# Ledger of designs, part 235: peptides against a protein of PDB entry 3PUK

Target 1, 227 residues: chain A of PDB entry 3PUK
Amino acid sequence: ERGLKSVVWRKIKTAVFDDCRKEGEWKIMLLDEFTTKLLSSCCKMTDLLEEGITVIENIYKNREPVRQMKALYFISPTPKSVDCFLRDFGSKSEKKYKAAYIYFTDFCPDSLFNKIKASCSKSIRRCKEINISFIPQESQVYTLDVPDAFYYCYSPDPSNASRKEVVMEAMAEQIVTVCATLDENPGVRYKSKPLDNASKLAQLVEKKLEDYYKIDEKGLIKGKTQS

## One batch from the design tools (peptide; made by RFdiffusion4, then SolubleMPNN)

Design b2_p30_3_s3 (from b2_p30_3, 16 letters changed)
Fold by OpenDDE base, seed 3:
Structure b2_p30_3_s3 (fold): chain B 227 residues (1-227), chain A 30 residues (1-30)
Amino acid sequence: as target 1 above (227 residues)
Amino acid sequence: MLKRTNEGITYIYRDENGNVTIKDPPSFFN
């Protein structure tokens, strides 16, 4: 079935499951709040079983050690999720799992990256950033994971101006991620409103698209896709 | 093993046989 959900699943399958898959090996998969929603939107438990996942666990919950099994962490690069991972592997004598495969949904900040490197590097077999920070709702609809986006974008409080810019940047990045996932370079259309948020966001998206496709993964410049 | 430099992030993968593979992460939008 053609649609955003299938494309997202295919990307996850290729970037995550195919990357760490070993014949005959089962893994425990750890999810956080975002990745739980993400996977729920684009796959079924049966699909995960086919990919060698025996059990799905919530990274935020206390879990019993399964030291004979490797763990696949598909998580967002947040302090909360990273902290939970560190708790699983922070002690040499009390590792919950045999080893860890970590796949972040977005860029991992240096602060978190350094914490992982300093404390748990020996336990990590894989660590990747796969750049999927949106949830497909249907074939043509997706939801961005930008907390308080509405508040900051539409707040009349001038004290929120700096945060508004950060939020818009994050939104633009996620929109471009959708385009990249779909292998599209669309022309951006918007309706201008008095607050000029749409035009600002459009400009950010266009700029990021240009930067992304300037040197794509194939080393080619992709032309504009008709929307 | 993880290495991040000013030029980018490099991921070093270790398999069960001890083989090392170096891969660059996907590009992110700046």
Scores: peptide ipSAE 0.023, ipTM 0.462, DockQ to the pose 0.199
Fold by OpenDDE base, seed 1:
Structure b2_p30_3_s3 (fold): chain B 227 residues (1-227), chain A 30 residues (1-30)
Amino acid sequence: as target 1 above (227 residues)
Amino acid sequence: MLKRTNEGITYIYRDENGNVTIKDPPSFFN
């Protein structure tokens, strides 16, 4: 059995690098905070070199233009990361790179996508949403990227109830993406906590798994795996 | 040029040569 890290790397290789790879062409890769952690967790610099990446740059930092090279943006669909991208291509006279390939780690909201389209559509050669919004820490352990999850899930303030639901749904979605990445439909298990958060999350995951496999398997519902 | 379908899940590209490429909807697998 391959560990979670190897599975994640394989998915990134297929979904990102193979999708934009051209023989003999090198690209600059731009990463944000999340994707830096993600790639660091599942690959080495030598692996990226083999995929045609010459250098990795932080999207948040000021960078010198390399106008003769194309850029691969592997970033989260956040306003901060998108704004940094727009700074690179928003000005016709001062494009930092020759062209852009964009791969989002999750669904890009229409508002952000439309903003990109309106400002620098002509500079984009690829734009794809991939569902990898978790970090593999161990062979069977991963961390979700849901901002303020702890605060909202455990907040005693009733005013945060609606936000708690949003966070729970986001967490469930990310767990499902892990299962999909592993091609698993597991039975969900959880430990009891002082709050019913674990139970609620488990129910959301089960529901989303069911929905996912019903929709994506085109009539072939994958049975529950023994995991 | 980049376009998103009305469903918001598929991307349509026009390259510098005017060729149109339709990308598959986002997937958990690819």
Scores: peptide ipSAE 0.028, ipTM 0.503, DockQ to the pose 0.135
Fold by OpenDDE base, seed 5:
Structure b2_p30_3_s3 (fold): chain B 227 residues (1-227), chain A 30 residues (1-30)
Amino acid sequence: as target 1 above (227 residues)
Amino acid sequence: MLKRTNEGITYIYRDENGNVTIKDPPSFFN
């Protein structure tokens, strides 16, 4: 059995690096906070070098132009990361790189997509959603990128109820991306505790799994698998 | 042309000959 880290790396290699690979071509890779953690959890710098990455840059930081090289953006579909990309390519005179390959870790909202399309389409060689929004820790353990999840889920303040729902939705979505990455449709199990958060989350995951496999990337419907 | 597909967002290029590619468009696109 292969650990989750290995599975995640294979997914990234196939969906990102193999997708944009050209023989003899080197790229600059731009990462945000999440993807930095993601790659750090499942690969080494030597692995990235083997995939044709010469330099890794933080998308949030100011960077000098390298106009002769293409850039690989492996980023989350957030306004912050997208805005940084737009600053790199929003103007012909301000283009920092030769062209862009963009790979989002999750579904990109239409508003962000349209903004990119309107301003930077000519600079983009590839734009794809790869659905990896979790951090592998061990063979069968992962963490979610949902800030303040614990705070909102366990807050007694009723004013946080709306935020709690948003957090649970985000968590459920990320769990589904794990299942998608593993190519599994598991039965959802949970352990009940003082609060019903686990039950609520489980229900959300089940619903999202159903939706995903009804209209998955291959148009296939998978039967329930064993976890 | 950017489109949403079953694979997510995809940029599709069509050259003068009608050939379709998703990588490195012809120079006239830039």
Scores: peptide ipSAE 0.026, ipTM 0.385, DockQ to the pose 0.130; fails the geometry check
Fold by OpenDDE base, seed 2:
Structure b2_p30_3_s3 (fold): chain B 227 residues (1-227), chain A 30 residues (1-30)
Amino acid sequence: as target 1 above (227 residues)
Amino acid sequence: MLKRTNEGITYIYRDENGNVTIKDPPSFFN
C-alpha cells in the first residue's frame, strides 16, 4: 500500500507540473491557504525547485511584479483566491506576470470561471481542475480543509442552516477527491453520535462518488470497489 | 495525529479494507 502523501505528490506532479512544464523555463508559483498546506504535507521545497518553480508566493499578499516570468497558480476555486488572481491580471498596465497557468484543486463554479474568462482570458495558458482538495496526514488519514466547518455543523443557531449545507457539500466534495486520487470507489462508514452530521455527510459522499464515477474525467464507469 | 485548529478541519480515516470512515469532528478541533 502506497503512502497517501506519495500518491498525492505524484498526482500533483503529473496533473500540474508536468502539464505546464517547459524545458529551461522557471515559473513563479502562487499558492493560497489550502494549497500551501497541501504542498507542505507532501513535498519539500527542493522538490518544487526540481519542478521548475523558482519562487513561491502567497496569492493573498501584495507581491512585486515579475513581468518577464510566467506564473503557476495552484489555488482553490474560491472567490477570495480568484479575486486575488484577477487583481494580478485585471489590467494590462498592472499585470504582475507574463502569463498564467491556473490549476484549481476542485471544480470551479461557472460563475467564477466565466468571470476569469471574461477579464483575463488572454493571459491564461491553462485553466484546469485537478480534483485534489484534501491534506494527507498519514497513510490512511487525511484532513478536509473547509473553513469554519465545525462551527457551522455544530452551530445551534438556525440562521446557520444554509451555511451548514454549503459546508457539508464542500466536505463531501473533498472526500471524493481522496477517492479519485486513490482511484477507488469505497464504501462509506460513519459514526452518527452525538449528531447526524456524519450520516448526512456520508450520504453526500456516496452520491458524489456515484456521480463522479458515472461520468468521470476519463468518461469511464467504475463500479464500487468496496461495499 | 489530531491537532486543534481554528480553521474548521475534519479528519477522515481509511481502514485497511479501503473503507472511508467519517466521524463527527471532536471539540478540540475548534
Scores: peptide ipSAE 0.010, ipTM 0.322, DockQ to the pose 0.020; fails the geometry check

Design b2_p30_3_s4 (from b2_p30_3, 18 letters changed)
Fold by OpenDDE base, seed 5:
Structure b2_p30_3_s4 (fold): chain B 227 residues (1-227), chain A 30 residues (1-30)
Amino acid sequence: as target 1 above (227 residues)
Amino acid sequence: ELKKTNEGITYIERDENGNVTIKEPPKFFD
């Protein structure tokens, strides 16, 4: 049985590294906070070297230009990460790298995409959304990248109700992403606790799973798999 | 060159000469 870490690594290898790989070419890889944690959870530095990555840099930090090398941006589609990218390529005089390959961990909002398109389109060799927004912890355990999820889900303040819904939606989406990554359609199970949060989340996951498999390119609805 | 649809970002491949190949994005989770 392949652990979730191995599955995630294989997904990243296929979706990112194999996609932009050129024989004999080395790239600088730019990571943000999430993707740093993600890669650290499922690979070693030696693995990245084998994939043609010579240097890993933090996108948030000031970096010296390496104009002869192409950059691989593996980042979340957030204003912070995108702004850092824009600083790297926003003007001809400020270009830090030869070109950019961008791989977003999730859906990139139109507003961010439009900013990139308007200012940096000529510098981009590849742009993709790969939809990996979770961190594998163990063979069958993962964490979600949903900030303040616990706070909002368990907040007694009614003013947080809208935010709670957004958080649950994000969590459900990420869980479905895990299922898609594993190529599974699991039966959803949960334990009821004092709050109905678990049941609500389960319902969201089930709906999203149904939608995902219904719209599958193959038109195949997979049977329920054991989780 | 870069296009975004309701289905996501259209994949592009640009060569060293600036030529762009637009590829249909695979399913959303790819």
Scores: peptide ipSAE 0.034, ipTM 0.627, DockQ to the pose 0.204
Fold by OpenDDE base, seed 2:
Structure b2_p30_3_s4 (fold): chain B 227 residues (1-227), chain A 30 residues (1-30)
Amino acid sequence: as target 1 above (227 residues)
Amino acid sequence: ELKKTNEGITYIERDENGNVTIKEPPKFFD
């Protein structure tokens, strides 16, 4: 079995780099906090150079314009990352780059997508959602990128109930991205005690897995694996 | 709901009547 890191790298290479590759063209790549960790976990700078990336920039930082170069945005579909992108292209006179390719790690909400379309559509060559929202640590170990997940899931405060549901949904989505990346439909294993959070999360994952595989392009139902 | 596509991910909404709305990831900005 190929380690999770190699599988993730292969997915990114195919979904992002191969999709926007142009012979002889170098791009600047913009990363956010999550995608920085993601790429750091599964590739080296030399690998990125081979994919036509000349330099990596943090999307949250102030950057000097490189108006002659195209930019590859590999970012999370968050208001923060989107707002940083919009700052780069929102003004016709102050565009930082020649054009943009945008690859979101997950589903981009319509509100954010429409905001991008309304302000920057002419600058965008590609906009895709690639469904990679986890950090590979080991061959079968990953870390979820859900801010404050532990806090909300284990908070005794009833006022956090709605936020807990949102967090659990996000966690379930990210777990499904792992399964999708590995092309697996696993049985879900969990420990329910002392809280039912694991059971609820498992149900969400199972539902999302069923939806993911049943409603795929081929209309095929993939059987459960023993992973 | 999530749908696997060759071009990325597709969001599918299903109503009470089973009607499906598909939100495909945009390939290009024309």
Scores: peptide ipSAE 0.020, ipTM 0.438, DockQ to the pose 0.091
Fold by OpenDDE base, seed 4:
Structure b2_p30_3_s4 (fold): chain B 227 residues (1-227), chain A 30 residues (1-30)
Amino acid sequence: as target 1 above (227 residues)
Amino acid sequence: ELKKTNEGITYIERDENGNVTIKEPPKFFD
């Protein structure tokens, strides 16, 4: 049974570390809150050293320039993380690192992308989206990074309905990224009681799975896989 | 140059000389 942690690590290794690896080159890796949790869940510091990472730094903290080293930004496509990146490279005279490799954990909104493009595109050696928006806990268990998900999903206040929809959408998206990471199109099962939240989430997941697996590498619809 | 496609961010590779290679992005969810 392939543990989810191993699958996630393999994906990160292939999509991030192997992608930017250069023989004899060490990089500083910048992490945000989500990616710190993500890497902590599926690897050790020794694993990162083997991948050519000398130091891990928190992107939100002030850091001393290391101008001779390239930086690997493994971050969420959020305004906060992007703004921190821009502070590192936004000024030509104040570049903290030699160059940047950026790997987003999810789809980067056009607004954030354009902001990066406008200010520091020349400093970027790589820019990719790798679609890992979940934290593996156990072999088949993961947690979602959706702020206040529990509160909004179970809020009796109708004023939270709009926020609940946003949360449900975000949760569904992250669940689908798990499936994509596992290369599986599972059947969705849920317990709907006492609220319909699980049913709604399941429907969203099913829809997103259908969209994601609509066309396989051969242009064929992928069938359902075993979950 | 960074480019955005309908399928997400275009994978870019820039070498030390500034040469850019563009790769197809992974499939994203609609």
Scores: peptide ipSAE 0.025, ipTM 0.551, DockQ to the pose 0.238; fails the geometry check
Fold by OpenDDE base, seed 1:
Structure b2_p30_3_s4 (fold): chain B 227 residues (1-227), chain A 30 residues (1-30)
Amino acid sequence: as target 1 above (227 residues)
Amino acid sequence: ELKKTNEGITYIERDENGNVTIKEPPKFFD
């Protein structure tokens, strides 16, 4: 059985590297905090070299222009990462790279997308959303990237109830993304917690899985896998 | 031109001459 790490790497290879690959062409790859952790968890530098990446740069750092090279941005759809991208291409006179390929790890909000479109559209050769918003830690263990999830899920403050629901929905969506990546429809198991958050999350995951497989398989509901 | 649809970001491919090929967003979930 291929571990979760190998599955994630295969997905990145297919969705990102194969999508923008040109024979004999090297690219600079720009990573943010999340994608640095993600790639570090599932590949080696040698793997990236084989995919035509010459160097990896941190998008948040000041970087020297390499105007003759194309840049591959593998980043999260956050204001911080998008703003750094815009700094690289926002000035007509001082583009840091020849062109950009952008791959977002999740759905890019319309506000951020419109900002990119308005300022940098001519510099972008490809733009794609991929659904990889988790970090594989072990063969069967992963971490979700949901900001403030712990705070809102375990907050005793009733004023955070609406935010808790949003966070739980985001977590459920990421779990479904993992299942889709693995091509699995697992039976959901959970341990009871004082706030019943595990039960609520499990129900959200089950519902989203049902919706996903009903929509994708045109009526062929994949049976629950024994995972 | 980059377009965002209800189904996600429309994938564009731009060549060196600025010609754009628009690909329909793949279903986010295989």
Scores: peptide ipSAE 0.026, ipTM 0.555, DockQ to the pose 0.200; fails the geometry check

Design b2_p30_4_s1 (from b2_p30_4, 11 letters changed)
Fold by OpenDDE base, seed 2:
Structure b2_p30_4_s1 (fold): chain B 227 residues (1-227), chain A 30 residues (1-30)
Amino acid sequence: as target 1 above (227 residues)
Amino acid sequence: MYSLDVFKLDKEKAKSLLESAEKRSKLYED
């Protein structure tokens, strides 16, 4: 019986590495903060080597150009990560890599996607969304990568209200990717005492689940599952 | 303190589903 880590790795392998695999070709892989944690949780460096990755680089750091090699970007669909990508390919004269394969961990907003296309479409061989925005810890345990989530959710300071909303939105998004990974549309249960954080989060999750399953190519709405 | 229970992980179901092509994955190719 394989744990959640193995399942997640298999999904990444099929959705990312198998998708862009070319025999005899090595790639540089660019990771952001989340995908670094994600891959660290479910694979080893040796596994990545077997998938044709020769070097792993942090997308946020300054990197030396390797113009003869293609780059595999496995990143979150955030402005920060996208901006870093655009810096690598935005200049026609100073491209860091030969070409790019982009795999987003979640739905990429049209605004960001269009920005990428407008700036460097000729450098992009593939762009894909794979819907994994959680970190497996144990066989049935996952964690969310939302910085300071606990602080903002439980902060009594009204000035943190806006940040709390952002944090809850991010948490809900990641929870939905777990459901999507399992192809489940579960009922959401919560206990919202003494604070109402769970209620708000539950509502966000429910809404996002609905949105996620409505936009299927077949136009079919997946009914609630009892898992 | 609050609690949220969204799903119960079914490993066998998850393995089977993840081995199949993802309907929700969006791919753009040039």
Scores: peptide ipSAE 0.016, ipTM 0.310, DockQ to the pose 0.031; fails the geometry check
Fold by OpenDDE base, seed 1:
Structure b2_p30_4_s1 (fold): chain B 227 residues (1-227), chain A 30 residues (1-30)
Amino acid sequence: as target 1 above (227 residues)
Amino acid sequence: MYSLDVFKLDKEKAKSLLESAEKRSKLYED
């Protein structure tokens, strides 16, 4: 039985690889920290080879130019990843690759997108925002990639309250991407302990789910799925 | 440890809907 990993792989295959596939063309794929973990969780190197990827490179590292090849950037919409991309294509004389296909794992902030557009638009053949911001672990288990989530959620220091809110919002957004990926609008259940973290996160998820489905392609609110 | 149960994963439903369910996807081309 194919679990969550297979579903995620199929999503990536359809949204990313099939979207930019050209017969007989090999690409270099650039990954960041999150997408490295993501792909490692749901596919093998042989799978990527079958999709026309010849080499996988870390976007954060200095890389030798391969000017005759196109690059597939599968990256998170973070300033760090975007800055690395900009370094690859920002200079007309020092382009690392022939052209770029960019696939973001989530919404790219307007500030970052505008920066890309202003600097590298001519080098970009495709730019797509997808919504896969989680890592599948088991058939029915996923994890979120929110740095320091544990620390801020369980910190007794009141000075971390604002940061805790930011972390919870990020977690909620990633949970919504799971639901969106599965086309689910679930009922949210939580267990409360001495801290109200679970309750707060649940409320954020519910609100974001409502907002997400209100503004879908048809402008319809998807009813709650049975789960 | 706090627990948040979002949903029970329906694998079959997910597989069938996934190919068409990119509701938040945005595409830009040159």
Scores: peptide ipSAE 0.019, ipTM 0.300, DockQ to the pose 0.033; fails the geometry check
Fold by OpenDDE base, seed 4:
Structure b2_p30_4_s1 (fold): chain B 227 residues (1-227), chain A 30 residues (1-30)
Amino acid sequence: as target 1 above (227 residues)
Amino acid sequence: MYSLDVFKLDKEKAKSLLESAEKRSKLYED
């Protein structure tokens, strides 16, 4: 059984590193909080070196320009990460790197995409979404990166209902990325007690799976897989 | 140019998923 970590690494290698690889070229890789955790969970520094990464930098930190090198941004499509990218390339005179390859871990909102396009399009060599929004822990376990998920899911306060829904949607989306990464369309199982949260999440996942496979390249709904 | 086209396609898919999710979320509020 191929562990989830190896599957995730293989997907990243194919979708990111193979996509931007150039023989003899080294890149600086920029990571945010999520992608730092993600890569740490599924690869070693030596693996990244083999993929042509010379240095890993935190996108949130101030960094010295390396104008002769291209940068590989492997980041989440968040305002914070995007803003940091924009600071690196927003001004022609202040470009930190020669060019950028951007790979988002999830779907990039139109607002953020348009912001990037308007300011930095000429500096971008690649821009793709790879749809990995989870952290593999072990062969069959992953962690969702949804802030305050526990609080909102278990909050008895009705005022948190809307936020709970947002959290549930985010969780469902990340679960779907796991399924997509594994090329699976599983049946969803859950424990209904003590709250209906698991049932709601299961329903959301099922619906999102259907939507995901409907809009796949072939426009065909993949049948349920054994899970 | 090719990379942007690929991104646009992915974005359209993403938008559809998000819109679907939003619609579903609203159905639970009513």
Scores: peptide ipSAE 0.025, ipTM 0.373, DockQ to the pose 0.152; fails the geometry check
Fold by OpenDDE base, seed 3:
Structure b2_p30_4_s1 (fold): chain B 227 residues (1-227), chain A 30 residues (1-30)
Amino acid sequence: as target 1 above (227 residues)
Amino acid sequence: MYSLDVFKLDKEKAKSLLESAEKRSKLYED
């Protein structure tokens, strides 16, 4: 049984830890709220030690400098997380760490990327986007990280219609990330009653899956899987 | 001097494909 947790861990190990690993070198890892939950769901502290992580720190908290060590930032591409990173490296005289490796859990907007590049490019050894924007709960269960999704999807207030659309787009993106992680292109099934939310979300997912596999397979659409 | 290795996802290619994708979606109602 391919447990979703093991698949996610393997993806993180390959995309993040193997990418920046150096023999005999220890790093400090900086996490935000989402990545803390993500790693907690799919690994143990002992696993991280084996990957050369000596200490895990919360990026939102004030931290003492450890100037002799390199830092691994595994964070979401949000203004909050990026601003915290910039505080660590924004000053030439007061860098908290020796250098930075940055791994974003999703697409980083150009505005944030340019802000990083302009401020502390000399301190950054790697900056990579990896598509992992969900939390594995069980072998076949995951949770999406979409703020207020429940409220907007099930709100009877018509004034929330525009926000509902934005939330559904975000949910669809994360579902596609799950499918990509599992190498699946499913036929999407939904229950249309009592609300049409499921139908709308299904349409968004189908469209995004098609686009994703067209891009990844150089214009070839992957056939539907039995998932 | 360290070179920055940057890997960025190209989402612009995805936007152009969105216009053609409307024809293939088979949705199953439960």
Scores: peptide ipSAE 0.025, ipTM 0.312, DockQ to the pose 0.096; fails the geometry check

